# Designs tried in a protein design run: peptides against a protein of PDB entry 3V4L. Part 65

Target 1, 386 residues: chain A of PDB entry 3V4L
Amino acid sequence: GQPLAKDKVALLIGNMSYWEHPKLKAPLVDVYELTNLLRQLDFKVVSLLDLTEYEMCNAVDEFLLLLDKGVYGLLYYAGHGYENFGNSFMVPVDAPNPYRSENCLCVQNILKLMQEKETGLNVFLLDMCRKRNDYDDTIPILDALKVTANIVFGYATCQGAEAFEIQHSGLANGIFMKFLKDRLLEDKKITVLLDEVAEDMGKCHLTKGRQALEIRSSLSEKRALTDPVQGAPCSAEALVRNLQWAKAHELPESMCLKFQCGVHIQLGFAAEFSNVMIIYTSIVHKPPEIIMCDAYVTDFPLDLDIDPKHANKGTPEETGSYLVSKDLPKHCLYTRLSSLQKLKEHLIFTVCLSYQYSGLEDTVEEKQEVNVGKPLIAKLDMHRGL

## One batch from the design tools (peptide; made by RFdiffusion4, then SolubleMPNN)

Design b1_p12_5_s2 (from b1_p12_5, 4 letters changed)
Fold by OpenDDE base, seed 2:
Structure b1_p12_5_s2 (fold): chain B 386 residues (1-386), chain A 12 residues (1-12)
Amino acid sequence: as target 1 above (386 residues)
Amino acid sequence: MTKLVSTSPELP
């Protein structure tokens, strides 16, 4: 019979906005496109951009809580990275220059913890460089991994080599994701699928002799990303996992705000990633006596580091949101919250209505405070050190 | 021209 997954869970991390290192661009598009493909494959996907060391540790811990016996686990990482002594290190956005193993997450440590969960399949897709870091002489003493015949690594590049993104005018994928996305939905053993991606990448004239996909696998069974999830969650653990994932992906409901002047505003919310939300405002009713009317959002929690210069834009693209702009209503003001993982408390902010009456020169303001609770990933108390 | 950019920081 076809293999069954007990469930399918993916963590996708894209780091691009480094503090002490060159900024990347591809992880934005790569994480977004991979999220949409894995959702079509019935994966529960957590997608996170621009994580600190602490935030990456917590994201991995929350991912490990979703894993159990026979669950398929997929970890994707796009960002800076290195490989020392056969250990792969993912570099957080707050990593110093130079970085060391103590500032980074070791993928083989995550694999050890996944093996303790008795997972049905472990897939690592590492879209990072694999050069040695000569500033880190630390040999991590890793405990011996269990011999499990269920591990697959897809490395975007060979050992000691670089991974590349294509800088073109506009949004572009990294080299690995460019080829992976065309095959990811195929009903094939995951190692066969990755081998076909390696062949497609090898045909690319840009990367010939510069980047090649490396596959490392112990996978003895015919397992595919297309393998169906075993039927309705009957166990208490499966119900808890489904509720935890649903909680981390719950958007605030759209609100209709009514002001004293008789203006009505629609306040809406859209998810770009598990930690990135767009707020949009639109005027849905205006009395004829009001000649000008604008609705701004302000007074955000300080933990979100929202620059007012990037808030209340006339287009999603002016906020840095290029991916979800087609699914958003037109003729709004848009604000992008890119760091929801930093939110400790409820998201409370002010909607400010600025308007002018016909025949009055003075602008009038009305304000309304809005509490939307903890949106998306902010419902996972990633800040509670267990 | 399509420019390939390494996803490695040039470590100093």
Scores: peptide ipSAE 0.213, ipTM 0.815, DockQ to the pose 0.836; fails the geometry check
Fold by OpenDDE base, seed 4:
Structure b1_p12_5_s2 (fold): chain B 386 residues (1-386), chain A 12 residues (1-12)
Amino acid sequence: as target 1 above (386 residues)
Amino acid sequence: MTKLVSTSPELP
């Protein structure tokens, strides 16, 4: 019979905004596009950008809580990385220069933990460099992996080689995602799909002799990303998993704020990623006596590290939001909250209405506090381990 | 011109 997944869960991490290392660009687009494709494949997707070591550990732990017997687990990582002694290390954004294994997440450790969950399929898609880090002399004494015959690694590059992104004027995929996205929806055994992606990448003149896809697999069954989720009555564990995922993706409801001057503001929310939300404000009603008015958001929790210079922009793109801008209302002020994983408390902020009456030179301000609870990933309380 | 950029930091 066709293999069935008990459920399908994906964690996608894109690290770009490194503190001590060169900034990347491709992970933004790659995580976003892969999220949309995996959602079409009925994956529960958690998509996270720019994680510290601690935040990456917590994201992996939360991902492992979503895994269970017969669940398909997919981990995608795009960012800096290295490979020492056949162990792949994902580099967090706060990693020092030089970094070591103690500052990084070992993929083989994650695989060990996934094998303990008795998963139906384990897919790792590693869009990172596989050069040796000569500053890390640590030989990981890893316990022998279980023989589960359900493991697939897609490495964006060969052992000891670099992975590359294409820097164009604008948004572009990394090389791996550029070819992967064209085939990801195909009803093929995942190793066959990746082999076809490898052939397509091998035809690219830009990467020829510089980057090639490596597939490492122990997959005894014909499993595909297209394999249907088992429609049996949800076990208690499947209900918990569905609730956990739903909590991590629940947006605040749009609000209509009414000010004493008679101005009405629409406050709306959009998810770019599981840890990235856009807030937008628009004037929906203005008394004729008010000639000019703007609605600013301010007084965010300090944990979010919101730079006021990047808040209240006339376009989503000026906030750094290029991917969801088409789905947003026009003629708003936009603010991008890119670090929702840092939020320990409820998201409370102020909407400040600045306005002017006809025939008065003085600007008047009215303020309203807004509590939207814990948006998106902030509902998982990933900080409970400190 | 399409510039390939390594996703490896130049380690010092």
Scores: peptide ipSAE 0.198, ipTM 0.811, DockQ to the pose 0.859; fails the geometry check
Fold by OpenDDE base, seed 1:
Structure b1_p12_5_s2 (fold): chain B 386 residues (1-386), chain A 12 residues (1-12)
Amino acid sequence: as target 1 above (386 residues)
Amino acid sequence: MTKLVSTSPELP
């Protein structure tokens, strides 16, 4: 019979906005496109951008809580990285220069923990460089991995080599994701699918002799990302997993705010990633005596590091949101919350209505405080240790 | 021109 997954869970991390290292661009598009493809494959996807070391550890811990016997686990990482002695290290955005193993997440440690969960399939897609870090003399003494015969690594590049992104004037994929996305929905054994991606990448004249896909696998069974999820969640653990994932993807409900002047504002929310939300405001009713009015969002929690200069933009693109702009309503003011993982408290903010009456020169302001609870990933108390 | 950019930081 066709193999069945007990469930399918993916963690996607895209690190771009490094503090002490060169900024990347491709991880934004790569994580977004891969999220949409894995959702079509019935994966429960957590998608996170620009994580610190602490935030990456917590994201991995929460991912491991979603894993259980026969669950398919997929970890994708796009960002800076290195490989020492066959150990792959993912570099968080707050990593010092130079970074060391103590500043980074070891993929083989994550694999060990996934093997303890008795997973049905472990897939690692590592879109990072695999150069040696000569500043890290640490030889990680990893315990011997269990023989689970269910591991697949897709490395964007060969051992000791670099991975590349294509910088054009616009948004572009990394080299690996550019070819992976075209085949990811195919009903093939995951190692066969990755081999076809390797052949497609090998035809690319830009990366010929610079980057080649490496596949490492112990996968003895014919397992595919297309394998159906085994029917209704029969276990208490499967119900908990479904509820936990649903909480991490719950948007605030759209609100209609009514001001004393008779102006009505629609406040809406959209997810770009599990840790990135767009707030949008629109005027849905204006009394005829009010000639001009604008609705601004302000007074956000300090934990979110919101620069007011990037808030209340006339387009999603001016906030740095290029991917979801087609799905957003038009003629709003837009604010991008890019660090929802940092939110310790409820998301409380102010909607400020500035307006002018016909025949009065002075602007009038009305304010309403809005509490939307913990949106998206902020429902996972990733900060319970700080 | 298409520029390939390494996802490797220049370590010092």
Scores: peptide ipSAE 0.229, ipTM 0.824, DockQ to the pose 0.862; fails the geometry check
Fold by OpenDDE base, seed 5:
Structure b1_p12_5_s2 (fold): chain B 386 residues (1-386), chain A 12 residues (1-12)
Amino acid sequence: as target 1 above (386 residues)
Amino acid sequence: MTKLVSTSPELP
């Protein structure tokens, strides 16, 4: 019979906004496009941008809680990285310069923990450099891995080589994702699919002799990303997994705020990533006696580190949102919350209405506090232990 | 002009 997945779960991490290292651009587009493709493949996807070491550890721990016997697990990482002694290290955004193994996440440690879950398939897609870090002289003592035939690694580059992004004036994929995205939906064994991606990348004149896909696999079975999920969640574990995923993807409901002056504001919410939300406001009713009227969001929790200069923009693009702008309502003010994983409390903020009456020079203000609970990834309390 | 940029930091 066709192989069945008990469930399909993916964690996608894109690190770009490094504190002590060169900023990247491709991970934004790569994580977004891969998220949309994996959703079409019936994956439960958590997508996260710009994580610290602590936040990356917690994201991996929460991902491992969703894994169980016969579940398909996929980990994608795009960012800075290195490889020492056959161990792959993902570099968090808060990593010092130079970084060492103690500042980074070892992929082989994550693999060990995934093997303990008896997963039906483990896929690692590592879109990072594999150069040696000469500042890290540590040899990780890894415990012996279980002998399993369910592991696939897709490395964006060869051992000791660099991975590249294409820097243009606009949005562009990394080299690996540029070729992966064109084949990801194909009903093929995952190793055969990755071999075809390797051949397509090998034809590219830009990367020929600079970057080549490496595939490492123990996969003895015909497993594909297209393999159907086993029907209705009959197990308690499948129900728990579905509930945990649903919590991490729950947006606040749209609100209609009514002010004393008779102005009505619509407040709406959109997810760009599991840790990135856009708030948008629009004036849906204005009395004729009010000549000027603006609605601003302010007084956000300090944990979110929101610069007021980047809030209340006339376009999504002015907030740094280039991917979801086509799906948003037009003629709003937009605010992008890019660090929802830092939110310790409920998302409470103020909607401030500033308006002027016909024949009065003075601006009037009305304010309403809004509590939207814990949106998206903030429901997982990824800050627990700080 | 298409510029390839390494995703490796220049370590000091």
Scores: peptide ipSAE 0.212, ipTM 0.814, DockQ to the pose 0.848; fails the geometry check

Design b1_p12_5_s3 (from b1_p12_5, 5 letters changed)
Fold by OpenDDE base, seed 3:
Structure b1_p12_5_s3 (fold): chain B 386 residues (1-386), chain A 12 residues (1-12)
Amino acid sequence: as target 1 above (386 residues)
Amino acid sequence: MTELVSYSPELP
């Protein structure tokens, strides 16, 4: 019969906004596009951008809680990375220069933990460099991996080589995702799919002789990302897993705010990623005596590190949101919350209405505090221990 | 020219 997954869970991490390292761009697009493709494949996807070491550890821990016997686990990472002694290290955005293994996440340690969950399939898609870090002489003593015969690594590059993105005047995929996305929905054994991606990447003139896909597999079964999920969750553990994933994807409900002046504001929320939300405000009713009015969001929790200069933009693109702008209402003010993983408490903020009456020179302000609870990934308390 | 950006920073 066709193999069945008990469930399918993916963690996607894209690191771009490094503190001490060159900034990247492609991981934004790559994580977004891969999220949409994996959702079409019935994956439960957690998508995270710009994680610190601590936040990456917690994201992995939460991902491991979603894993169980016969579950398909997929980890995708796009960002800076290195490989020492056959161990792959994902570099967090807060990693020092130079970084070491103590500042980074070892993929083989994650694999060990996934094997303890008795997963049905373990897929690692690593869009990072595999150069040696000469500043890290740590030889990891890894315990012998279990022989689970269900492991697939898709490395964006060969051992000792670099992975690249192409900087264009616009948003572009990394080299690996550019080819992976065209094949990902194919009903093929995952190793066959990745081999076809490797052939397609091999035709890329820009990276020829500089980057090539490497496949490492122990997969003894014909497993595909297209494998159907087993029907309704019958176990308590499956229900808990579904609830945990659902919590990480719950948006605040849209609100209609009414001000004393008779202005009505629609406050709406959209998810770009599991840790990135767009707030938008629109004036849905204005009394005729009010000639101008704007609804600003302000007084965000300090944990979110929201620069007011980047808030309340006339377009989603001015906030740095290029991907979901088509799905957003037009003629709003937009604010992008890019660090929801840092939110310790409820998201409380102020909606400030600034308005002017016909024949009055002075602007009037009215304020309403809004509590929207913990949106998206903030429900998982990924800051537990800080 | 299309610039390739490496996913490995230059370390010191």
Scores: peptide ipSAE 0.396, ipTM 0.878, DockQ to the pose 0.790; fails the geometry check
Fold by OpenDDE base, seed 4:
Structure b1_p12_5_s3 (fold): chain B 386 residues (1-386), chain A 12 residues (1-12)
Amino acid sequence: as target 1 above (386 residues)
Amino acid sequence: MTELVSYSPELP
């Protein structure tokens, strides 16, 4: 029979906005496109951008809580990285220059923890360099991995080699994701799918002799990403997992705010990623005596590091939101909250209506405080050290 | 120009 997954869970991390290292661009597109593809494959996807070391550890811990016996686990990482002694290290955005293993997440440690969950399949897709870091002579003493025969590594590059993105004037995928996305929905054993991706990537003249896909697998069964989720009555564990994932993806409800002047504002919310939300405001009713009015969002929690220069933009693209702009209503003011994992409390902010009456030169302001609770990933309280 | 950006920073 076709193998069945008890459930399917994916953690996707895209690190781009490094503090001490060159900034990347492709991880934004790659995480977004992979999220949409994995959702079509019935994965529960947590998608996170620009994580610190602490936030990456917490994201992995929360991902491990979603794993259980017979669950398919997929970890995707796009960002800076290195490989020392066959151990892959994902580099957080706050990593120092130079970084060491103590500043990074070891993928093989994550694999060990996934094996303790008795997962049905462990897939690692690592869009990072595998060059040695000569500043880190630490040989990690890793415990011996269990022989689970359910492991697949897709490395974007060979051992000791680099992985690349192609920086164009526009958004583009990294080299690995560019070829992976075209095959990801195919009903094939995951190792066969990745082998076909390797052949397709091998035709890329730009990376020929510089980057090649490496597949490492210990996969004794014909497991595919297309394998159906077992439709048996949800165990208490499966119910908890579904509720936890649903909480991490719950958007605030759209609100209609009414001001004393008779202006009505629609306040809406959209998820770009599990830690990235767009707030948008629009004037839905204006009295005829009001000639001009704008609805600004302000007074965000300090934990979110919202730069007012990037808030209240006339387009989603001016906020840095290029991917969800098609699904957003037009003619709004847009604000991108890119660090919801930092939010310790409820998201409380002010909607400020600035308006002018016909025949008055003075601008009038009205304000309303809005509490939307904990949106998206902020419900997981990732900042609480387990 | 198509620039290839490495996912390995130049370390010092």
Scores: peptide ipSAE 0.381, ipTM 0.875, DockQ to the pose 0.835; fails the geometry check
Fold by OpenDDE base, seed 5:
Structure b1_p12_5_s3 (fold): chain B 386 residues (1-386), chain A 12 residues (1-12)
Amino acid sequence: as target 1 above (386 residues)
Amino acid sequence: MTELVSYSPELP
């Protein structure tokens, strides 16, 4: 019969905003497009941008809690990276210059932990360089991997080679994702799908002789990303997994705020990623006696590092949100919260209404505090170790 | 101009 997945879970990490290293751009688009494709494949997807070492460790730990016997696990990473002694290291955004293995996440350690979960399939898609880091003399003593015959690595490049993005004036994919996205929905064995992606990438004139896809697998079964999930979640473990995933994707409910002056504000929320939320506000009712009326959000938790200069924009694009702007209501003020993983407390903020009455020169202000609880990934207490 | 950016930074 066709193989069945007990469930399908993906963790996608895109690191771009490095502190001590060159900034990247493509991981934003790559994580977003891959999220939408994997959702069409019935994956439970956690999508995260710009993680520190600590935040990456916690994201992996939470991902491992979603894994169980016969579950398909997919890890995608786009960002800086290196390979020493056949070990792949993902570089967090807070990594020093130079970075070492102690500042990075070893993919083979994650694979070991996935094998302990008795997963049905382990897929690693690594959009990073595989060049040696000569500043890291550490030889990781890895425990011997189990022979599970269910492992697939899609490396964006060959051993000792570089992976690239194409930077231009617009949004673009990394080289790997550019070709992967066109085939990802195909009902094929995952190793056959990746081989076709390798052939397509091999036709790219920009990266010919510089980047080539490497497939490393021990996959003995015909497993595909299209494999159906086994029916209703009847196990306690499947229920726990569904609840944990649902918590990481729960948006605050839209609110209608009523001010004493009779102005009504609609407050709404949209997810861009599991750690990135757009807040939007609109004036839905204004008394005729009020001639001028502006509503803005302020007083965010300090842990979110919200610059007021980037808040309350007339377009989603002015906040840095280029991907979800088509799905947002028009004629709002928009604020992008890009670091929800940093939220230790409830998301409490102020909605401030500034208005003027006909025949009064002075501007009046009214404020309402709003508590929306822990949105999205902030429900997974990724900060409990500090 | 289209530029290829490496996912391996120059280390010191």
Scores: peptide ipSAE 0.386, ipTM 0.878, DockQ to the pose 0.850; fails the geometry check
Fold by OpenDDE base, seed 2:
Structure b1_p12_5_s3 (fold): chain B 386 residues (1-386), chain A 12 residues (1-12)
Amino acid sequence: as target 1 above (386 residues)
Amino acid sequence: MTELVSYSPELP
């Protein structure tokens, strides 16, 4: 019979904004496009940008809580990385220069923990370099992996080689995602799909002799990312998993704020990623006696590290949001919250209305505090332990 | 010019 997944869960991490290392650009686009493709494949997707070591550990722990017997698990990583002694290390954004294994996440440790969950399929897509780090001589003593015939690694490059992005004047994919995205929806065994991606990447003149896809697999069954999910969740564990994922993707409801002057503001929310939300404000009603009227958001929690210079922009693009702009209402002020994984408490902020009456020179201000609870990933309390 | 950016930093 056709293989069935009990459920399908993916964790996607894109690290770009490194503190001590060169900044990347493609992981933004790659995580976004891969999220949309995996959602079409009925995956529960958690998508995270720019994680510290601690935040990456917590994201992996929360991902492992969503895994169970017969569940398909997919981990995608795009960012800096290295390979020592056959172990792959993902580099967090706060990693020092030079970094070591103690500052990084070992993929083979994550695989061990996934095997303890008795998963139906384990897929790792690693869009990172596989060069040796000569500053890290630590040999991790990994426990012996279980012999499971359900593991697939898609490495963006060969052992000892580099993975690349192409930086142009605009947004572009990394080399691996550029070819992967065109094949990902095909109803093929995952190793056959990745082999076709390897052939397509091999035609790229820019990376010829510099980057080539490597496939490592123990997968004995004809399993595909297109494999159907087994019907409605009938177990208590499946219901809990669905509720946990749903909580991590719950947006605040849109609000209509009414000010004393008779101005009405629409406050709306959009998700770009599981840890990235856009707030937008629009004037929906203005009395005729008010000649000028603007609605700003301010007084955000300090944990979010929001620069006021990047808030309240006339376009989504001015906030750094290029991907969801088409799905947002026009003629708003936009603010991008890019670090929701840092939010310890409820998201409380102020909406400030600045306005002027006809025939008065003085600007008047009214303020309302808004509490939207814990949006998106902030509901998982990823800070348990700080 | 098309620039290739490596996912491996130059370590010191």
Scores: peptide ipSAE 0.384, ipTM 0.874, DockQ to the pose 0.841; fails the geometry check

